# Peptides against a protein of PDB entry 4PN1: the designs that were tried, part 19

Target 1, 261 residues: chain A of PDB entry 4PN1
Amino acid sequence: KIEMNFLNKPIVPDTTKVISNFLTHYLITEPVEHVEIEAKLGTLIDLETQNRFEFPVMNETILNPEFNLRTRFESDMTASEHKYLNEFLNQAFRDSQKPGRLPFAYKHTKQVDLFYETEDNSRDKIRVSKNQSDNQVLACVKKRRVADLFLYCPNDAFDIRISISDELPVSMPSGNQQPSLTRLKDRVGYVHQEIKIDLTKTTQNDPVYDTTERHELEVEFGNIADLRDRAQKAKDGMEAPLFRRVQLFMDNVRILRREHS

## One batch from the design tools (peptide; aimed at target 1 F67)

Design b1_p14_1 (made by RFdiffusion4)
Pose (drawn by RFdiffusion4):
Structure b1_p14_1 (pose): chain A 256 residues (1-205, 211-261), chain P 14 residues (1-14)
Amino acid sequence: KIEMNFLNKPIVPDTTKVISNFLTHYLITEPVEHVEIEAKLGTLIDLETQNRFEFPVMNETILNPEFNLRTRFESDMTASEHKYLNEFLNQAFRDSQKPGRLPFAYKHTKQVDLFYETEDNSRDKIRVSKNQSDNQVLACVKKRRVADLFLYCPNDAFDIRISISDELPVSMPSGNQQPSLTRLKDRVGYVHQEIKIDLTKTTQNTTERHELEVEFGNIADLRDRAQKAKDGMEAPLFRRVQLFMDNVRILRREHS
Amino acid sequence: PAWNEDVKHLLATP
């Protein structure tokens, strides 16, 4: 017989607790009506060296946003790094279809992105996405970035950025208006337990941009867990962000 | 209050 600790009850990892606080704030305390919560793989770049951020730590760590660390985030990866993750996810996809497993879901989207500027002093963009096939509109949203949280991961090829955004559905722009940006987007979507794993390849109308993003697919249920956590029963919220961060961690460690 | 008020000491600083 073996116990996990001298208490024999599970304990919350420090990171899971902190991220739960970050998510509960923008879900409950200062709520965002149309919230998107996603984490992207990429690289933390030191502004002076223009290389990967160096920090005297040996494990995955959350950077305090109240400190100026002179850093930016590159949400990009090579074509090989993108293909490697594609193969790994495909293999993980088929293994989930086997007996005893909770299966993956799959959705491949070939669409066009149209970005517009706003009439306000804000730096928000109005995004219009359309099918490359029939050109029917998939979405028309005004997107505002609310908050970011950066995880420096010295043991891995990637760092993590957790973004909280606000996607408000809005009406279509006028025809007599030039879009600020137009590009193709090849999004390969995997879904497991309502956690979305998106593998995007955008083509600038040339320059290519490869990304991997992981976002909560069921916000309404997550908001409910955030409410219970604020009221004391915080176990379901912890179990949720633990699953999210562990998926993000598995994909982060996958590299040649 | 700040979301990190009670756990700010767990965050990485310079």

Design b1_p14_1_s1 (made by RFdiffusion4, then SolubleMPNN; from b1_p14_1, 7 letters changed)
Fold by OpenDDE base, seed 3:
Structure b1_p14_1_s1 (fold): chain B 261 residues (1-261), chain A 14 residues (1-14)
Amino acid sequence: as target 1 above (261 residues)
Amino acid sequence: SHPFEDVSHLLYKP
């Protein structure tokens, strides 16, 4: 007879607990009303060396936000890495359409983001997102980043930033108002079990500087209401539903961060 | 802040 451990019970990885507590804080304890929760793949850069940060750990590690590690997070990746991930996700999509699997949903969106100044000249700009083909408004929000949690992943191609943001819906700017910034985005979105995976290409055009292309991959919780319910249950002593959902999210992130060209 | 424009490139489809 074989048992899982000396208690013969499943255990929860510490990473899952730490992330769950982080999410619970901004879902329940100090709730963000219009919360967005996403993980971005990228690189922790050491500000002193401008190379990838080196921490004396050998596996996935959540960095303590109370310590200044003199780092910045680069959410960009190479075109080759981005292409590889795109192909990888396309294959995963195809495989999920087979009988007996839960299928991916797929959506390709070409959008323009228009940024407008607020009347009070606040730091937070209004972002209007429109579909490029028909100019239909997709969203009009003021977005504020509330908190970040960084994962150093020495064994993988990417480090991770988990971000809590507040996306406040706001009224459309006046028709005579001109945008201060414009961004064109080509985005493919994959959804599996209400976890959203987005690949985005953006080319920055500046009249003075050379054109630069940015490639991003993000993983987002697609059902915040469900997540908030799970977090509330966790606060009430039933942690398992939250842990399962966070583990699903992180397993998807872990799959993606290991992939590179 | 100087206005700038980001331009997208095509992604591969399934």
Scores: peptide ipSAE 0.034, ipTM 0.502, DockQ to the pose 0.016
OpenDDE base, seeds 1, 2, 4, 5: peptide ipSAE 0.021, 0.018, 0.037, 0.024; ipTM 0.593, 0.590, 0.528, 0.560; seed 4 fails the geometry check

Design b1_p14_1_s2 (made by RFdiffusion4, then SolubleMPNN; from b1_p14_1, 5 letters changed)
Fold by OpenDDE base, seed 1:
Structure b1_p14_1_s2 (fold): chain B 261 residues (1-261), chain A 14 residues (1-14)
Amino acid sequence: as target 1 above (261 residues)
Amino acid sequence: MDWFEEVKHLLFTP
């Protein structure tokens, strides 16, 4: 007979605890009503060197938000990296269809995002999302970034930003209002155990600058109600369900950030 | 309240 440790009980890594507390705060303590919680793969850039940030650690590390490390996060990757991840996820999808596995769901979406300025000139824009094929309105929201948590990952191809946002549903802009910005999004989405993995190519036309394309990979909690329930239980002293869900989320993130061309 | 205050108790202080 073997035991997990000298207590014969599961132990939770600090990373899981910190992330769980971060999520609990914005789910329960100061709840965001229309919360979106996602992790983006990208690169922490040192503002002084303009290279990838270097910190004297040897593994995944949550950066302390109290310290100004003079970094920025770039949520972009090369086309080749993006293609590699797409192929990797396609293979993972195929493997998950085998007997005895939980299958991925797959969705390919092409949408147009139209951004509108608010009447009060607030910093947050209204985003109208439409399907490219039939121009049907998919969503009209005002998205506010609430908080970020950064993970420095020296052994992996990518660093991670976990973001909490508020996607407030709002009324459509007036018919006379012109969008300040238009973006085309080509998104392939994979869902496994209610964790969403999206590969997105975003194309933006600027009259001054040439067409720019961004390649992003994001991992999102697909069941916020369940996550909120787990967070509430954690506040009530039962942390295990939340820890398990956060661990699942982070394991998926960890798999993806290790992959590169 | 800053969320970070909620994790401070996880940090070891001698």
Scores: peptide ipSAE 0.177, ipTM 0.719, DockQ to the pose 0.248
OpenDDE base, seeds 2, 3, 4, 5: peptide ipSAE 0.115, 0.056, 0.022, 0.018; ipTM 0.688, 0.610, 0.433, 0.480; seed 3 fails the geometry check

Design b1_p14_1_s3 (made by RFdiffusion4, then SolubleMPNN; from b1_p14_1, 6 letters changed)
Fold by OpenDDE base, seed 5:
Structure b1_p14_1_s3 (fold): chain B 261 residues (1-261), chain A 14 residues (1-14)
Amino acid sequence: as target 1 above (261 residues)
Amino acid sequence: SNWFEDVSHLLYKP
C-alpha cells in the first residue's frame, strides 16, 4: 500500500496559498466592487540589461512586491508563439468534446476599443468597446489597475502577471469628445469550467506614436461571485474550496506557459 | 495594509 506522504493527507503548495491570500485581500478585506482578475503571459524585463530578468531561483517563484527589482512586464509574444498556442487550444477544444469530458466553449470576436480622457484628467481613461461588424456598443467602463502579482518562471517560455482591476461601468462620453487612443482586437476565447482563456491580436493606433501590434494570452476567472464566496469561506477558516479553485486556475496557466513551438 | 503581510496565516499555523 502506498500513501501520499507521512500524514497520508493532501498538501497545498505555497504558491496556491500566496495567490489565495492575494485574491482574498481584494475580494474580501479591501474589496474591489467591479473586480476583474486575470493572468497574462509575458516576460519580466530587467531595466538595466533590457534582457529577461534573472534571479537565483530554479522554479516558479512569486516575486515580493516590497522589493523594487527594476523590472517591467511585457505582455507580448511572437506571432509564431501565438499561432502555436491557438492551435494547441483548438486541439484541446476538440478533445474536450469527446464523451466523458467537460467541453470547452469557443467564441471569436472582433472588437474596437476607444479610449477617452476623463473630465478630471485622471490617468484612468474611459473605454468604449464596440463590435467591429455592426458597431454595437459592448461596454463602456473606466478601468483602474489595483494590484499586480508577478511570477518568475525560469523553466518556462513565459513569466506571469496576475492583475486585479476595477472595471466601473460609466456613461458614454459626450458626442463632442474625440478618442485619445483606438485599439483593434481580434480575440479567440475559450471557456472551460468557468476559466476564460483569451488569445488576442491587438493593433493600437496612436496619433502621436507609431502603430503597435501585440499578441497576448490571458487567463481570467469567469465566476467572480463564486470566487468571492470561496474567499469569504477561507477568511472564516475553510480554505479548501478557495485552494481548489486557485489550483485549477494556476494549472491552466502552467499548461499554457509550458507550451512552445 | 499590504496584502502580503497576511500571508503568514495561510502558510504557518501554530
Scores: peptide ipSAE 0.116, ipTM 0.475, DockQ to the pose 0.188
OpenDDE base, seeds 1, 2, 3, 4: peptide ipSAE 0.022, 0.062, 0.024, 0.027; ipTM 0.437, 0.534, 0.439, 0.485

Design b1_p14_1_s4 (made by RFdiffusion4, then SolubleMPNN; from b1_p14_1, 7 letters changed)
Fold by OpenDDE base, seed 3:
Structure b1_p14_1_s4 (fold): chain B 261 residues (1-261), chain A 14 residues (1-14)
Amino acid sequence: as target 1 above (261 residues)
Amino acid sequence: SHWFEEVSHLLYKP
């Protein structure tokens, strides 16, 4: 007979516990009302060297937010890397359509984001998202970044930023107001077990600089109500449902960050 | 942030 360990019971990775506590804080303890929770693939850059951050660890590790490490996070990748990940996800989508699997859902969206200054001159801009084809309004929100958690991944192609944001639905700006910034987004979205994986190509016209293009990959919790319920149960002493959901999320992130062209 | 002060030591329950 084979057992998984001397207790013959599953254990929870320490990373899962730390992330679960982080999420529980902003879901339950100091709750963000219109919370968005996403992980972005990118690179931790050392501000002094302008190279990828180097830390004396040999595996995935969550950086302590109490320490100012003099780093920045670049949520970008090359077009080649982005293309590779797109092909990888397309194959994963196809494989998931086979009998006995849970299928991916897929959506391709081309949108324009218009950013407007608020009447009170707050730093947070109003974002109006419209469909490029018919100019239909998809969303009008004021987004505020609440907190970040960084994972340094020395053995993988990318580091990870997990972000907590507040996306407040707001009224459309007045018809006389001009946008301060316009961005075009070409997004392909994959959904599996209510985890959203988005590949986004963003084009921005800068009046001073040439048109810039960014390539991003994001992983998002697609069911916040369920996640909040799980977090509440965790606070009440039943942690397993939250741990399972966070583990699923992180496994998807780990799969993606290990892929490289 | 103070959110990480408490760490769960419970075993996973499937």
Scores: peptide ipSAE 0.098, ipTM 0.351, DockQ to the pose 0.120
OpenDDE base, seeds 1, 2, 4, 5: peptide ipSAE 0.024, 0.104, 0.032, 0.044; ipTM 0.497, 0.396, 0.499, 0.529; seed 2 fails the geometry check

Design b1_p14_2 (made by RFdiffusion4)
Pose (drawn by RFdiffusion4):
Structure b1_p14_2 (pose): chain A 256 residues (1-205, 211-261), chain P 14 residues (1-14)
Amino acid sequence: KIEMNFLNKPIVPDTTKVISNFLTHYLITEPVEHVEIEAKLGTLIDLETQNRFEFPVMNETILNPEFNLRTRFESDMTASEHKYLNEFLNQAFRDSQKPGRLPFAYKHTKQVDLFYETEDNSRDKIRVSKNQSDNQVLACVKKRRVADLFLYCPNDAFDIRISISDELPVSMPSGNQQPSLTRLKDRVGYVHQEIKIDLTKTTQNTTERHELEVEFGNIADLRDRAQKAKDGMEAPLFRRVQLFMDNVRILRREHS
Amino acid sequence: SSSVVTDEQIEEFL
């Protein structure tokens, strides 16, 4: 017989607790009506060296946003790094279809992104996405970035950015208006336990941009868990962000 | 493994 600790009850990892606080704030305390919560793989770039951020730590660590660490985030990866993750996810996809497993879901989207500027002093963009096939509109949203949280991962090829955005559905722009940006987007979507794993390849109308992003697919249920956490029963919220971060961690460690 | 950086550590780094 073996116990996990001298208490024999599970304990919350420090990072899971902190991220739960970050998510509960923008879900409950200062709520965002149309919230998107996603984490992107990429690289933390030191502004002076223009290389990967160097920090005297040996494990995955959350950077305090109240400090100026002179850094920016590159949400980009090579074509090989993108293909490697594609193969790994495909293999993980088929293995989930076997007996005893909770299966993956799959959705491949070939669409066009149209970005517009706003009439306000804000730096928000109005995004219009259309099918490359029939050109029917998939979405028309005004997107505002609310908050970011950076995880420096010295043991891996990637760092993590947790973004909280606000996607408000809005009406279509006028025809007599030039879009600020137009590009193709090849999104390969995997879904497991309502956690979305998106593999995106955008083509600038040339420059290519390869990304991997992981977002909560069921916000309404996550908001409910955040409410219970504020009221004391915080176990379901912890279990949820633990699953999210562990998925993000598996994909982060996958590299040649 | 994972951790959260402290203020003291950030001040020493800066």

Design b1_p14_2_s1 (made by RFdiffusion4, then SolubleMPNN; from b1_p14_2, 7 letters changed)
Fold by OpenDDE base, seed 2:
Structure b1_p14_2_s1 (fold): chain B 261 residues (1-261), chain A 14 residues (1-14)
Amino acid sequence: as target 1 above (261 residues)
Amino acid sequence: GSMVVSEEELLEFL
């Protein structure tokens, strides 16, 4: 007979605990009403060197937000990397259709995001998302970034930013208003066990940014209600369901950030 | 919502 350890009980990785606590805070303790929780693949850039940030650690490490590391996060990747991930996910999709597996779902969406200034000239803009094919409104929201958690991943092609956002549904802007910014999004979405994986090509003409086209990969919790329920249970002393869900999420992220051309 | 798609549809994004 083999046991897991000297207690013969599962052990939760510290990373899982830290992330779970982070999520619990914004789900339960100081709840964000219309919460979006996503991880983006990208690169932590050292502002001093303008190269990838270097930290004296040998594996995945959650950076303490209380320390100013003088970094920025770039969520963009190369077209080649993005293409590789697309092919990788396509293969994963195909493999998941085989007997004995839980299948991916797939959706390809082309949308346009129109950004509008608010009447109070707040920093947060109203985003109207429309389907490019029929111009139907998909969403109208005011998105606010609430918190970020950064993972430095020295062994992988990408670092990770986990973000908590508030996506407040709002009424459509007045017909006389013109958008301040237009963004075209070509998005391929994969869903597995209610974890959403999106590859997005974003085209934007911005005088401030040199990049016309961005390539992003994001991983999102697809069932916030379930996650909130799990977080509540965790707050009440039953942490296992939340830990399991966070572990699943992070394992998917880990798979993706390891892949590169 | 998401759906099962053909191989051809999967490749359209590439």
Scores: peptide ipSAE 0.038, ipTM 0.728, DockQ to the pose 0.014
OpenDDE base, seeds 1, 3, 4, 5: peptide ipSAE 0.031, 0.038, 0.029, 0.026; ipTM 0.679, 0.661, 0.577, 0.571

Design b1_p14_2_s2 (made by RFdiffusion4, then SolubleMPNN; from b1_p14_2, 8 letters changed)
Fold by OpenDDE base, seed 2:
Structure b1_p14_2_s2 (fold): chain B 261 residues (1-261), chain A 14 residues (1-14)
Amino acid sequence: as target 1 above (261 residues)
Amino acid sequence: GSSVISEEELLKFL
């Protein structure tokens, strides 16, 4: 007989605890009502060098937000990297359809996002999302970024930003309003165990930005109600369910950020 | 750099 350790109990990685606490704060302690929680693959850029940030660590590290590291996060990748990840996920999808596995769900969606100014000149614009095929409204929201947690991943192709956002449902803009910005999104979405993985190509004509196209991969918690329940249990002293869910989420993220063309 | 990969080729199931 073998045991896991001298206590014969599972040990939760510190990363899992830190992220779990981060999530608990915005789920329970200072709750965001219409919370979206996602991780994006990208690159931490050192503002001084304009290269990928270098930190004297050898593995995945959550950066302390209290320290100004003079970085920016670029949630973008090359088309080739994006294609590779698409192929990788397609294969993962196929493999998951085999007996004994939990299957992926798959959806390909093309949408247009229309951004509207608010009457109060709020920084947060109203976003109306429509399906490109039939022009049906998918959502009308004001999205506010609440918090970010950055993971520096020196051994992988990508760094990670975990973001807490508030997606407030709002009424449609008046018919006389014109959108200030139009964004086309082509999204391939995969769902496994209620974790959403989206590959998105965004096309936007904006004179302010250097690029008109962006290639993003995001991982999102697909069941916020369940996550909130788990977070509440954690606050009540039962942390295991939350830790397990966060671990699953992060393992998926870790798989993805290791893959590159 | 620029990519020659089309949107259709990039984001497809097959």
Scores: peptide ipSAE 0.029, ipTM 0.589, DockQ to the pose 0.016
OpenDDE base, seeds 1, 3, 4, 5: peptide ipSAE 0.021, 0.022, 0.025, 0.027; ipTM 0.533, 0.584, 0.649, 0.623

Design b1_p14_2_s3 (made by RFdiffusion4, then SolubleMPNN; from b1_p14_2, 6 letters changed)
Fold by OpenDDE base, seed 4:
Structure b1_p14_2_s3 (fold): chain B 261 residues (1-261), chain A 14 residues (1-14)
Amino acid sequence: as target 1 above (261 residues)
Amino acid sequence: GSSVISKEELEEFL
């Protein structure tokens, strides 16, 4: 018989605990009502060198948000990287359809996002998402990013930004308003065990930005209600369910950030 | 023309 350790009890990795506490804060302590929790693959850029950030650590490390490391996060990747990940996920999807596995769900969406100014001219914009094929309104929200947690991943192709956002449903803008920005999104979405993985190609004609096309991969908690329940249980002293869910989430992220051509 | 938004704002809506 093999035991886990000398206590024969599971131990929670520090990363899992830190992330769990971070999530619990915005799920329970200061709850965001319409919370979205996602991880984006990207690159931490050192503002001084304009290269990928280098930190004296040898593995996945959560950066302390209290410290300004003079970095920026770029949630973009090359077309080749994006293509590779798409092929990888397609294969994972196929493999998951085999007997004995939990299957992926797949959805391909082409949408247009229209951004509108708010009446108060606040920084927060209203985003109206429409299906490109039938112009059906998919969502009308005011999104605010509440908090970020950055993971520096020196051994992997990508660094990670975990973001807490508030997606407040709002009324459609008046018909007299014109969008200040229009963005086309081609998104392929994979869902496994209520973890959402989205590959998105975004096309934008913006005179300010040289890049007209962006390639992003995001991993999102697909069941916020369940996650909130788990977080509440954690606050009540039962942490295991939350830790397990966060571990699952992070393992999926870890798989993805390691895959590259 | 489109309104000028910051890179951070752009990322937020992506």
Scores: peptide ipSAE 0.023, ipTM 0.556, DockQ to the pose 0.023
OpenDDE base, seeds 1, 2, 3, 5: peptide ipSAE 0.018, 0.022, 0.021, 0.022; ipTM 0.531, 0.504, 0.508, 0.540

Design b1_p14_2_s4 (made by RFdiffusion4, then SolubleMPNN; from b1_p14_2, 7 letters changed)
Fold by OpenDDE base, seed 2:
Structure b1_p14_2_s4 (fold): chain B 261 residues (1-261), chain A 14 residues (1-14)
Amino acid sequence: as target 1 above (261 residues)
Amino acid sequence: GSSVISEEELLEFL
């Protein structure tokens, strides 16, 4: 007989604890009502060098937000990297359909996002999302970024931003309003164990931006109600369910950020 | 999303 350690109990990685606490704060302590929680693959850029940020660590590290590291996060990748991840996820999907596995769900969606200014000139615009095929409204929301947590991943192709957002459902803009911005999104979505993985190609014609196309990969918690329940249990002293869910989420993220063309 | 898709749909890249 072997044991896991001298206590014969599972040990939770510190990363899991930190992220769990971060999530608990915005789920329970200072709750965001319409919370969206996602991780995006990208690159931490050092503002001084305009290259990828370099920190004297050898593995995945959560950056302390209290320190100004003079970085920006670019949630973009090359078309080739994006294609590779698409192929990778397609294969993962196929493999998951085999007996004994939990299957992926898959959805390909093309949508248009229309952004509207608010009457109060808020920085948060109203976003109306429509399906390109039938022009049906998918969502009408005001999205507010609440908090970010950055993971520097020196051994991988990508760094990670975990974001807490508030997606407030709002009424449709008046018919006389014109969108200030139009964004086309081509998205392939994979869902496994209620974790959503989206590859998104965004096309936007904006003279202010250097690129007209973005290639993004995001991982999202697909069951917020369950996550909130787990977070509440954690606040009540039962942390294991939350830790398990966060671990699953992060393992999926880790798999993805290691893959590159 | 659907758990049952055609190979053609799956292989449609972005």
Scores: peptide ipSAE 0.029, ipTM 0.504, DockQ to the pose 0.014
OpenDDE base, seeds 1, 3, 4, 5: peptide ipSAE 0.022, 0.023, 0.021, 0.025; ipTM 0.559, 0.610, 0.561, 0.499

Design b1_p14_3 (made by RFdiffusion4)
Pose (drawn by RFdiffusion4):
Structure b1_p14_3 (pose): chain A 256 residues (1-205, 211-261), chain P 14 residues (1-14)
Amino acid sequence: KIEMNFLNKPIVPDTTKVISNFLTHYLITEPVEHVEIEAKLGTLIDLETQNRFEFPVMNETILNPEFNLRTRFESDMTASEHKYLNEFLNQAFRDSQKPGRLPFAYKHTKQVDLFYETEDNSRDKIRVSKNQSDNQVLACVKKRRVADLFLYCPNDAFDIRISISDELPVSMPSGNQQPSLTRLKDRVGYVHQEIKIDLTKTTQNTTERHELEVEFGNIADLRDRAQKAKDGMEAPLFRRVQLFMDNVRILRREHS
Amino acid sequence: NPKILTEENSSMYE
């Protein structure tokens, strides 16, 4: 017989607790009506060296946003790094279809992105996405970035950025208005336990941009867990962000 | 290190 600790009850990892606080704040305390919560793989770039961020730590660590670390985030990866993750996810996709497994879901989207500027002093963008096939509109949203949280991962090829955005559905722009940006987007979507894993390849109308993003697919249920956590019963919220971060961690460690 | 966000100083989000 073996116990996990001298208490024999599970304990919350420090990172899971902190991220749960970050998510509960923008879900409950200062709520965002149309919230998107996603984490992107990429690289933390030191502003002076223009290389990967160097920090005297040996494990995955959350950077305090109240400190100026002179750093930016590159949400980009090589074509090989993108293909490697594609193959790994495809293999993980088929293995989930086997007996005893909770299966993956799949959705491949070939669409066009149209970005517009706003009439306000804000730096928000109005995004219009259309099918490349029939050109029917998939979405028309005004997107505002609310908060970011950066995880430096010295043992891996990737760092993590957790973004909290606000996607408000809005009406279509006028025809007599030039879009600030127009590009193709090849999004390969995997879904497992309502956690979305998106593999995106955008083509600038040339420059290509390869990304991997992981987002909560069921916000309403996550908001409910954040409420229970504020009221004491915080185990379901912890179990949720633990699953999210563990998925993000698996994809982060996958590299040649 | 205060540049690292932990449970002890993550009260900004509470």

Design b1_p14_3_s1 (made by RFdiffusion4, then SolubleMPNN; from b1_p14_3 with K3I E7S M12I)
Fold by OpenDDE base, seed 1:
Structure b1_p14_3_s1 (fold): chain B 261 residues (1-261), chain A 14 residues (1-14)
Amino acid sequence: as target 1 above (261 residues)
Amino acid sequence: NPIILTSENSSIYE
């Protein structure tokens, strides 16, 4: 007979614990009311070299936010990389439809995001999202970035930013207001076990600069209420449900960041 | 004009 370890019980990776604690803080301790929790694939850029950040570690590492590492995060990838991931996820979708599997759900959306300045000229802008086909309003929110957690992933094509945001529903801007920025978004979304995976191509027209495209992949917790409940249980001493959910989330992220052509 | 995703066919059936 074999056992898992000398305690004969599951052990939780340290990464899972750290992320779980991070999430618990903004779910329970200092709760964000309309919280969005997502991981974006991208690159940690060294501000001094303008190249990918290099840190003396050999595996996935959560960077300590207390240290200024003089980095920025670029939540972008090449069109080729984005295409590859789209094909990969399409195949994963197909495979999940087979008997004995939990199926993906899929949605393709094309929307326009219009950004408006607030009355107080705060940094937080109002975003109105509309469906491109019928111009129906999908959302009107004021989004505030609350916190970030960065994972340096030296063995993978991408680094990770986990972000906590507050998306406050707000009233539509007055009809006399003009948007300060307009973005077109083409998004394919995959949902598996309430984890959302979105590939988004964003086109932005700039009057001064040429049209720019951004290619993003984000992984989001699709059931915040459930996650909050799990976090509360963790605070109450039952950590396993939260750890399992975070582990699932991170495993999906890890799969994606390892994929490349 | 609608944006086209990076893949020529964004369909899940490609």
Scores: peptide ipSAE 0.037, ipTM 0.700, DockQ to the pose 0.015
OpenDDE base, seeds 2, 3, 4, 5: peptide ipSAE 0.026, 0.026, 0.029, 0.032; ipTM 0.671, 0.639, 0.672, 0.682

